# Peptides against a protein of PDB entry 2Q3Z, part 149

Target 1, 272 residues: chain A of PDB entry 2Q3Z
Amino acid sequence: YVLTQQGFIYQGSAKFIKNIPWNFGQFEDGILDICLILLDVNPKFLKNAGRDCSRRSSPVYVGRVVSGMVNCNDDQGVLLGRWDNNYGDGVSPMSWIGSVDILRRWKNHGCQRVKYGQCWVFAAVACTVLRCLGIPTRVVTNYNSAHDQNSNLLIEYFRNEFGEIQGDKSEMIWNFHCWVESWMTRPDLQPGYEGWQALDPTPQEKSEGTYCCGPVPVRAIKEGDLSTKYDAPFVFAEVNADVVDWIQQDDGSVHKSINRSLIVGLKISTKS
Target 2, 254 residues: chain A of PDB entry 2Q3Z as posed
Amino acid sequence: YVLTQQGFIYQGSAKFIKNIPWNFGQFQDGILDICLILLDVNPKFLKNAGRDCSRRSSPVYVGRVGSGMVNCNDDQGVLLGRWDNNYGDGVSPMSWIGSVDILRRWKNHGCQRVKYGQCWVFAAVACTVLRCLGIPTRVVTNYNSAHDSNLLIEYFRNSEMIWNFHCWVESWMTRPDLQPGYEGWQALDPTPQEKSEGTYCCGPVPVRAIKEGDLSTKYDAPFVFAEVNADVVDWIQKSINRSLIVGLKISTKS

## One batch from the design tools (peptide; made by RFdiffusion4, then SolubleMPNN)

Design b2_p23_6_s2 (from b2_p23_6, 14 letters changed)
Fold by OpenDDE base, seed 5:
Structure b2_p23_6_s2 (fold): chain B 272 residues (1-272), chain A 23 residues (1-23)
Amino acid sequence: as target 1 above (272 residues)
Amino acid sequence: EEEELLEKEKEIAESGLGQVPLQ
């Protein structure tokens, strides 16, 4: 999880699983230096360098910083996300084959955001950075991944009498989403939460005012302990949310239906 | 309807894109 430089990222859907090869390249020339630059341009370092540096021995702290810095939201982070298929002024997310070129482009252009990334690109770059910093890390793909925006652990669809989805579709289930899991102790939590921690560098929801997510113990998610930091309810919903269809009839009646046709959350953890 | 949904999912999967709504 630290030494492997080549691996695979799972993509596609739950019924049509695919994978792509990926070069993480954490030991390639200059990559460690770029990872250190990433730490030195983070908002916490800029605010108080001494305090930031004193906390870099904590994988919990570093993991959270990296989660925020892999995306360019709120800071001088690495990647700009784009999902509208208009990539003419950059590189298509689907064209990347490794993290090294992305990190080198970022550094060589004065830490300007690289165009463009999507979830697996964010996760892969985060995996490279965390491995460079000595934190055992793997990419995770979650099929039928829920995006809960209102923290109610539900994905709610509103449908008319014809079954057509109404509204802006702010809550949804993705074909897949990617994040990372990192191995660390959690001295900041009650005993028993050491091990794999989920971190999500894709800018989805703000955590404490910043587009970052985690670390949260995988054990806490499995056991349903939503009180633990960081962002347990959001990560829990990604893998366990219930789908609710609200059907509005012409007579004004509203029916609640649990959609059992789509099971939320099929997580695959990589070995590389 | 199930066949249509399956075909849609297949198209999404083949696109290579992530974070695409299934419905």
Scores: peptide ipSAE 0.604, ipTM 0.946, DockQ to the pose 0.537
Fold by OpenDDE base, seed 2:
Structure b2_p23_6_s2 (fold): chain B 272 residues (1-272), chain A 23 residues (1-23)
Amino acid sequence: as target 1 above (272 residues)
Amino acid sequence: EEEELLEKEKEIAESGLGQVPLQ
């Protein structure tokens, strides 16, 4: 979780799992220096360098900063996300084979956002950075991963009488989503939440005004303790949301149906 | 419906695309 520089990232779909090789490269030349630059350009450092530096001894604090800085939303972060299959002005997310080139491009272009990333790219870069900083970290893939936008722990689809999905589809279920889990103590929480913590660097929802997510104890998610900081309801929904269909009839009546065919969440943790 | 979902999952996996919505 710290020493391995080569690994695999799981992709595809729940029933058709694929994987790609990935070079995390946390020990390659200059990568640690780039990780330190990442910390030094974060909004908290720019606001109060002394306070930010004093908190870097906390893996909870650092993990949260890294989750925010791996994406370029709201800051000088590393990657710009794109999902519309139009990558002509950058690099296709599917073309990346490791974190090193991404981090070097970011640094060499004056901390300009690298185009483009998707979830596994964000997660892999975060994994590299966290490992560089001495935090045991692994990439996690969750199949049928829900994105709950209204914090109700549901994915809601509106359908017509023919079963066709209507509306903007703001809430969705991804074929897969990737994030990281990092090993740390949680002195900021009640006893028993030490261990693996979920962190999500993919810009999905804002947490305390920044596109970041976690750390949240994996145990808290497993036990359904949604009061646990940070972002427990969101991470819980990614792996446990219920799917609800609102069926609009021609007469204007609405029928609520629980969709049992879409089971949210099938998490695979990597061993390295 | 389950068969349709399975076929869609297969198509997604074979498409060469990254993340895509299931529906």
Scores: peptide ipSAE 0.511, ipTM 0.924, DockQ to the pose 0.550
Fold by OpenDDE base, seed 4:
Structure b2_p23_6_s2 (fold): chain B 272 residues (1-272), chain A 23 residues (1-23)
Amino acid sequence: as target 1 above (272 residues)
Amino acid sequence: EEEELLEKEKEIAESGLGQVPLQ
């Protein structure tokens, strides 16, 4: 998890699983230095360098910082996300084959955000950075990944009498989403939550005012302990949300139906 | 309908894109 520089990232869908090769390259020349620059330009360092540096011994703290800094939201972070299939003024997310080029571009352009990333790119870069910093990390792909925006642990579809989805489609199930899991102790939590922690660098929801997510113990998610910091409800929903169909009848009445045809959350973690 | 959904999922999977709504 720390030593492996080459790997695969799982993509596609639950029924049509694919993968791509990825060069994490955490030991390539200059990459560690870039990771240190990433820490030195984070908002917490800029606000209080001494305090930030004093906390860098905590993988919990560092993980959360990296989660926020891999995306360029709120800060001088690495990647700009884009999902509209218009990548002409940058690099298509699908064109990346490794983290090294991304990080080098970021640094070489004065820490200017790199165009563009999507979930697996964010996750892969975060994985590289965390590995560089000595934190065992793996990329995780979650198929049928739920995006819960209202924190009710449900993905709610409003459907007409014909079964057609209505409304703004604010909540959805993705074909796949990627994040990382990092191995760390959790002295800030009750005993037993050491181990893999989920971190999500893709800017989806704000956590304490910043586009970051985690760390949250994978165990807490598995056991349904939603009170566990950080962002347990959101991560839990990604892998365990129930799908509810609100079916509007001709008379305007709404009927609740549990949609069991789509099972949320098929998580695949990389072995390296 | 199931076949249509399956085909849609296949297309999404083949696109190489993530974070694409299945429905």
Scores: peptide ipSAE 0.611, ipTM 0.947, DockQ to the pose 0.535
Fold by OpenDDE base, seed 1:
Structure b2_p23_6_s2 (fold): chain B 272 residues (1-272), chain A 23 residues (1-23)
Amino acid sequence: as target 1 above (272 residues)
Amino acid sequence: EEEELLEKEKEIAESGLGQVPLQ
């Protein structure tokens, strides 16, 4: 989780699992220096360097900073996300084979955002950075990953009498989503929440005004403790949301149906 | 419908893209 430089990232779908090789390269020349630059350009450092530096001994603090800085939203972060299949002015997310080239490009271009990333690219870069900083980290793939936008722990579909989804989808179930889990103690929480913590660098929802997510104890998610910082409800929904169909009938009535055929969340953690 | 959904999922999986809606 710290020493391995090469690994695999799981992709595809729940029924059609695939993987790609990935070079994390945390010990390659200059990568640690780039990770330190990443910390030194974060908004908290720019606001108060002394305070930021004093908090870098906390993996909780550092993890949250890294989750925000791997994406370029709100700051001079590393990657710009794009999902519209138009990558002609950059590098396709599918073309990356490791974190090293991404980080070097970012640094060499004056900390300008690298085009482009998607979830596994964000996660892989975050994994490299956290490992460089001495935090045991692994990439996680979640199949049938829910995106709850209104924090009700539901994915709601509106359907006509024929079962066809109506209007723009406000909530989604993805084929897969990736984030990272980092091993750390949680002195800021009650005892028992040490261990793996979920962190998500893909810009999805804002947390305390910044596109970042976590750290949240994996145990808290498993046990349904949604009061646990950070972002427990959102991460919980990604792996545990219920799916509800609102079916409009021909007479104008609406029927609520729990969709039991769509099972949200199949998490796979990497072994290296 | 189930076969159609399965085929769609297969196509999504083969695309190599993440964060693609299944439905």
Scores: peptide ipSAE 0.610, ipTM 0.947, DockQ to the pose 0.526

Design b2_p23_6_s3 (from b2_p23_6, 12 letters changed)
Fold by OpenDDE base, seed 1:
Formats: C-alpha cells, sequence, structure tokens
Structure b2_p23_6_s3 (fold): chain B 272 residues (1-272), chain A 23 residues (1-23)
C-alpha cells in the first residue's frame, strides 16, 4: 500500500464497473513537502501549533486532519468539489490522472483550492497524503452509495400515487462513492478495532463542525457498532441504509413501503 | 422494468459525468 505509486480507481455502476489508472506518486519529488505544508496550514495547527504537532504521532489524529484538509471546505484545503458538469473555470474531475499534479497546483498557487474534484479525486489525494505520512492506505469504491442527511440510517423518497418522486431529493444514492481505508491501531477504542479504518475526504456531512469523516473501524461498520468514533452512523448508512418510499394517496394517507429494488452498498477495496 | 433499470444504469455508467444520483 505505502509503496504502490500507480494503481486503479473503480468507477461506473454496480453492474457496469469501470476503472481508471491513477498515479498516486507519493515518492515523487516535493510531494512529501507538500503533505507537510498541508498539515501546517490545517486549522488545528493555526490555532495551536504545539498541540497539533504533539498529536501528529497519532495516525487517528492525522487521518482525521487529512480527511478535512483534502477538501477546501472550512479551511485552506486542496480540492473544491463540483458535480453539475460545469467545469469551464477549472479542470474537469474526469481529467485528472494522478494526485501529483493536484498537490503541486495547490502548493504552487499559495494553497488555493484546486478546481475541481469528485469523490475519487478526493479519495486519491487523501490516499497519496496518508501514504506520504507513512500510513498504509487504499482507495475503496462503494456502488449504490447512500448519503443519509438526517442520521436515521434511511434513504427516504416521497412519492405520489403514481410512484413519481415528489419534492426535493435531499437524500440520495450515488452510482458510486470513493473513500479511503487506512491501517492503524485504535488505542482510543476498545480492543479489537485495530486494522482498516474508513476515512472520507469528500465533503458530505460535518463531523464535529468540520467537513471530515472518520477514522471509523471497518469492523465497527461490519458489526453495526454505531457508537464507535468517528462517524460510524454516516459510514454505516453509506453501505447499509434501507430505502423507504413514502407513498401519498389521494385521500391524504401515506403508506410506508420498503424499497427492496435499491440495494445500498457494494464495496470494492483495491488489492494494492 | 428490470430492462429499463439496467439500461438506465448503463447510461449512467457511460455518461462520463462521474458521480451521479441514481434517483
Amino acid sequence: as target 1 above (272 residues)
Amino acid sequence: EEEKELEKEKEIAESNLGQVPLS
């Protein structure tokens, strides 16, 4: 994991899987220095440098910082997300072939946000940074990935009597979503939660006031331990949310139906 | 319906739009 500079990122859909080659480039010239700059511009460092530096020996702490700093929300982070197919004032997320160019652009422009990223770009940059910092990390893809916004572990659709979705789709299921898993011990948790930890740098929900996610033990997600820090309910919902249809009838009654056709979550981890 | 869903998923995968909602 730490030694692999080239790999593949999985995209597409559950039934039509695609992949792209990606240069993580963690050993290319100047990349480690850029990763250190990323740490030195994080809000926690700016608030209290001594405290931040003292905590950098913890992969848990560093992972959470990196998750927040790969996106430009709330800080001088690396990437601005965009999903509306209007990329004329930047670079299309689909155009990136590696993390190196992104990180160099960020640094060379005075730590200004790079336009633009989507989930796999965020994940890949986070993977590069974490690998540079000596944390074994891999990119993962989850097909039919849910975004639960109200922390009820459900994706809820409101439908009319004809089955047509009504109102704002606040909650959604992505064709795919990418994040990273990092290998670390969890001395801050009960025994048995060492190993792979999910971290999500794509800005989706705030965790403790910052757009970051994790680290959360992959084991906790698998076992349904939603009390486990950090952000277990959100990550659990990404891979396990139930889909519920609220069907409105002409008489004003509402019928609850479990949608079994939309199966949330099919996670693929990279082998390298 | 299953064929329509499959075609929709194929279109999504081939759209070159990156991430898109499944609806």
Scores: peptide ipSAE 0.439, ipTM 0.890, DockQ to the pose 0.578
Fold by OpenDDE base, seed 2:
Structure b2_p23_6_s3 (fold): chain B 272 residues (1-272), chain A 23 residues (1-23)
Amino acid sequence: as target 1 above (272 residues)
Amino acid sequence: EEEKELEKEKEIAESNLGQVPLS
């Protein structure tokens, strides 16, 4: 349930689903105060405190701020992401068992970024913060999750005749990716987009100059309304991108591979 | 081939590396 302090986060792969226990701890002492500090150190507050504070009544605005502030990219955010298995100067992302220690470390070290996080850590911290701020939120796991970098809704791989990937591997499909869904109205959109909104705090792509993502109505993604703010094409691609494998021959000819049938997107929403 | 893909996916899930790219 959205109000539970303890839950599970789904990980692993599409065919080998795993879960870990997680303490969200949104009601633990001092956590709400840390969430308020997070709002007070965001770039929008630092630029114009009065304007930022006047907009905090909007869960759309707050959700977007939290999405940006859970990562330390471009600001004094909470977590530094790392995926290279070199965690000796910090804490391995796999070692975290809850959001509380992360948030306390961040505050206690003068809002210095905590090392390190991956997607579920970002999502879980965002979930804690949003819940503290009164926004119903759940963690979501998507298996075979695409990261589209050029907004073409495709994940393209170029391979040689031996099947070896050639060129830039910037576009990728993760075994899994986590983000959050928050319940809110969308008075800034056409009627019918109230309900669950996707927010992604993992620093993947910039949105309006900041590493943040959403909120975007889950309904808009389901219906393919890519014009819906915020970041509908990116979130759509995470769950629906088409995968194209190109085989390049020695003569420079290119053809589509018909052997690979990787399906992007298998979303699991948590009940709690 | 399907067995190899399944074993690879199993290895990924058991690697304890968290997120890893599928290639």
Scores: peptide ipSAE 0.488, ipTM 0.915, DockQ to the pose 0.589
Fold by OpenDDE base, seed 5:
Structure b2_p23_6_s3 (fold): chain B 272 residues (1-272), chain A 23 residues (1-23)
Amino acid sequence: as target 1 above (272 residues)
Amino acid sequence: EEEKELEKEKEIAESNLGQVPLS
């Protein structure tokens, strides 16, 4: 979790699992220095360097900073996300085979955002950075991963009588989503929430005004304690949201479809 | 219907698109 530099990232779908090899490379030359630069360009450091540095002994604080800084949303972060299959002005997310090249490109281009990433790229870079900073971390893949935008723990689709989705597809279920889990104590919470904490560096929803997510105890998600900081409802929904398909008829009637068997959430944790 | 869903899921998994919405 800290010493391993090579591993696998799981992709594909719940019934057709795939994996790719990934070089995390946290001990390669200059990577630690790049991770320290990442901390020194974060918005909290720029606002108050002394306060930021005084808090870097906390894995909770550092984890939350890293989750925000791995994406370039709101700051000088590492990666720009893109999902539209138009990558001609950068590198396709599918082309990356390790975190080292991404981090070196970011630093060597004056901390300009690297094009492009998707969830596993964000997660893998976060994993490298956190391991480099001495925080035990693993990449996690969740199949049938929900993105709840309105915090109702539901994914709702509206369909016409022909089964065609109507309106904007705001809420969605991904074939898979990746994030990281980091091992840390939680002195900021009640006893019993030490252990694996979920952190998500993919820019999905804002947390306290910044595109970051976590840390939230994996135990809290498992037990349904949605009051636990940070972002427990969102992470809970990724693995436990209910799917509702509404069928709209010409007469204005609306009823739930019973034909959909999609089950949200199948989490796989890696050993590397 | 189940076969169609399975085929669609297979196509998604075998695509080189990375993350893809299921719906």
Scores: peptide ipSAE 0.473, ipTM 0.912, DockQ to the pose 0.582
Fold by OpenDDE base, seed 3:
Structure b2_p23_6_s3 (fold): chain B 272 residues (1-272), chain A 23 residues (1-23)
Amino acid sequence: as target 1 above (272 residues)
Amino acid sequence: EEEKELEKEKEIAESNLGQVPLS
């Protein structure tokens, strides 16, 4: 995991899986220095450098900082997300082939946000940074990935009598979503939660006021322990949310229906 | 119906749009 500089990222859909080659490049010249700059421009460092530096020995702390700093929300982070297919003033997320160019662009432009990223770009950059910092990390793809916005572990659609989605609800299921898993001990938790921890650098929901996510033990998600910090309910919903349709009738009545055709969550972890 | 759903999913996967919502 730490030593692999080239790999594959899984994309596409659950039934039509695709992959792309990706150069993580964690050992390329200057990349470690850029990762250190990333730490030195984080909001916690700017607020209290001594306190931030004293906590950098904790992979839990560093992982959470990196999750927040890979996106440019709230800070001088690396990437700006965009999903509307309008990339004319930047680089299409589909054009990136590695993390190195992204990180170099960020640094060379005075830590200005790079346009643009989507989930796999965020995840791949986070993977590079975490590996540079000595944290074993892999990219993970989840097909039919839910984004729960109201923390109820449900994806709710409003539909008319014809089954057409109504309203401007932002809750959705992605064809796929990517995040990272990092190997670390969890001395801040009860025993048994060491191992793979999920971290999500894609700006989706705020955690403690910042667009970041995790680390949360993969074990906690598998066991349904939603009390485990950080962000267990959100990550759990990405892989386990139930889908509910609220069907509106002509008379204004609403019928609740469980959507059993949309199965949330099919996680693929890389073996390399 | 199942064939139509498969075709839609195939189109999504082949769209080269990256992440797209399912509905």
Scores: peptide ipSAE 0.476, ipTM 0.908, DockQ to the pose 0.591

Design b2_p23_6_s4 (from b2_p23_6, 13 letters changed)
Fold by OpenDDE base, seed 1:
Structure b2_p23_6_s4 (fold): chain B 272 residues (1-272), chain A 23 residues (1-23)
Amino acid sequence: as target 1 above (272 residues)
Amino acid sequence: DEEELLKKEEEIANSGKGAVPLE
């Protein structure tokens, strides 16, 4: 999980699993230097360089910094996300074949955000950076991935009497979402939470005021320990949210129904 | 219609796009 430079990223949907080849390229010339630049332009370094540098021995700290810096939200991060199919002023997220070109473009243009990324691009770049920094990391794909916006662990749909979804779909289930898992000890937690930690660099929800997510122990998510830092409820919902339908009847009454046909979460971890 | 839903999902999968709502 540190030495492999070429691999595959899972995409598609739960019923139609696809994959693409990806060049992580963590040992290519200049990539480590770019990763160090990424650390040196992070908001915490700019605020207090000495404090930031003193904490870089912690993979927990570094993982959280990288999660925030792979996206350009709030900082001089690497990638700008876009999902509206308007990519004419940049590169389509679907066109990337590796992390190396993205990182080189970012550095060579004075740390200007690269246009554009989506979840697997964010995850793949984060994977490259973390591997460069000596943190064992893999890309994870979650099919039927839930986006919970109000932290209630539910995906809620409002339906009319005919079962048609009404209003804006603020919460939704995506075909797939990607993030990374990194192997580290967790001296900041009680014993037993060492191992794989989920980190999500795709800008979705703010964590402590920054678009970042994790690290959170995969074990905590599996066991339902939502008090575990960082961002356990959000990551838990991505893989375990329940779907609820609020059905309005002709008389104006509203019925709550658990939707058992929509099953959230099918996580695949890469072997490369 | 289940067949129509499957076709839609297949199209989404083949597009290579992420974060596409299934419903």
Scores: peptide ipSAE 0.412, ipTM 0.907, DockQ to the pose 0.531; fails the geometry check
Fold by OpenDDE base, seed 5:
Structure b2_p23_6_s4 (fold): chain B 272 residues (1-272), chain A 23 residues (1-23)
Amino acid sequence: as target 1 above (272 residues)
Amino acid sequence: DEEELLKKEEEIANSGKGAVPLE
């Protein structure tokens, strides 16, 4: 979880699982220095360097900082996300084969955001950085991943009489989403929550004003303890939301579909 | 139908993209 530099990232869908090779490269020349630069340009360091440095012994603190800094939202972070297939002014997310080139590009261009990333790219870069900093970390893929934007733990599809999805598709079940899990103690929580912690560097929702997510104990998610910091409800929804599929008729009636039921959450953790 | 849905999912899987909505 710290020593491995090459691995695989799971992609595809629940029924058509695929993987790609990935070079994490945490021990390649200059990568540790880049990770330290990442910490030194984070908003908390810029605000109060002494306070930030004093907290870097905490993997909880560092994990949350890295989650925020891997994306370029709100700061001088590493990656700009893009999902609309317009990648001509950068690198397609599907073209990356490792974290090293991304981190080197970021540093060599004056900490300008690298174009472009998607979930597995964000997760992989976060994994590299956290491993460099001595935090055992693995990439996680969640198939049939729910994106709950209203925190009700429901994903509702609306279809017309022809089965076509209606609306803006704001809440959907995704083919897959990726994040990371890091091993750490949680002295800031009640006993028993040490172990794997979920962190999500993909910019989805703001946490305490910043696009970051976690760390939240995997145990808390499994046990449904949504009061546990950080961001337990959001991470819980990704793997446990209920899906309701509605058919809207011309007469205004709405009926539950009986033809298909998606099951949210099939999590696969890599072994590093 | 079920077969058509499976074909669409396979296309999504083959795209290499994440965060693609499943219908």
Scores: peptide ipSAE 0.573, ipTM 0.947, DockQ to the pose 0.529; fails the geometry check
Fold by OpenDDE base, seed 2:
Structure b2_p23_6_s4 (fold): chain B 272 residues (1-272), chain A 23 residues (1-23)
Amino acid sequence: as target 1 above (272 residues)
Amino acid sequence: DEEELLKKEEEIANSGKGAVPLE
């Protein structure tokens, strides 16, 4: 979880699982220096360098900073996400084979955001950075991953009487999503939440005003303790949301139906 | 059609893209 530089990232779908090789490269030349630059350009450092530096001994703090800085939303972060297949002015997310080139490009261009990333790219870069900083980290893939935008732990679809989805999907279930899990103690929480912590660097929802997510104890998610910092409801929904169909009939009536055909969450963690 | 849905899912899986809605 710290020493391996080569690994695999799981992709595809629940029924069609695939993987790609990935070079995390946390020990390649200059990568640690780039990770330190990443910390030194984060908004908290720019606001109060002394306070930020004093907190870097906390893997909880560092993990949260890295989660926010791997994406370029709200800061001088590493990657710009794009999902619309228009990658001509950058690099297709599907073209990356490792974190090293991404991090080097970011640094060499004056911490300008690298175009482009998607979930596994964000997760992989975060994994590299966290490993560089001495935090045991692995990439996690969640199939049938839910994106809950209103924090109600539901994925809601609006359908007509024929079952056709109406309007724009704000909430959805994805083929897969990737994030990272990092091993750390949680002195900021009640006893028993040490161990794997979920962190999500893909910009999805804001946490305390920044596109970041976690750390949240995997145990808390498993046990349904949604009060646990950070972002437990969101991460819980990614793996456990219920799907609800709102069916509008011709008479204007609306019927609520639980969609049991869509099972949210199939998490695969890597050993490398 | 279930078979058509499976084919679509396979295409999504083969695209290498993440965050693709299944429905």
Scores: peptide ipSAE 0.506, ipTM 0.933, DockQ to the pose 0.518; fails the geometry check
Fold by OpenDDE base, seed 3:
Structure b2_p23_6_s4 (fold): chain B 272 residues (1-272), chain A 23 residues (1-23)
Amino acid sequence: as target 1 above (272 residues)
Amino acid sequence: DEEELLKKEEEIANSGKGAVPLE
């Protein structure tokens, strides 16, 4: 989780699993220096350098900073996300084969955001950075991954009287989503939450005003402790959300129906 | 139709990333 430089990232769907090789390259020349630059340009450092530096001994703190800095939202972060298949002014997310080129491009262009990333790219870069900083980290793929936007632990679809889906489907279930899990102690929590912590660098929802997510104990998610910082409800929903259909009748009445055909969450953790 | 949904899922899987097919 720290020493491996090459691995695989799982993609595709639950029934059609795919993978790609990825070079994390945490020990390649200059990569550690780039990771340190990443820390030195984070908003917390710019606001109070002394306080930021004093907290860098905490994997919890560093993990949260890295989660925010791997995406360029809100800061001088590494990657710009794009999902509309228009990548002509950059590099297609599907073209990347490793984290090293991304990080080098970012640094060499004055910490200008690199175009473009999607979830597995964000996760892979975060994995590289965290490993460079000595934090055991692995990429995780979750199939049928829910994106809950209103913090109700539900994915909601609206249907007419004929069962046809209405609206723009603002909430959705991805065929897959990637994030990272990092091993750390949690002295900021009650005993028993040491171990794997979920961190999500893909800019999906804001946490305390910044596009970052975690760390949250994997154990807390498994046990349903949604009060556990950080972002337990969101991460819980990614793997456990229920799907609800709101069916509108011709008389204007609405019926709530649980959709049992759509099963959210099938998480696969990588070993390399 | 389960078969149709399966085909749609395969298409999405091959295309990279997208929403799971709905009934």
Scores: peptide ipSAE 0.493, ipTM 0.925, DockQ to the pose 0.397

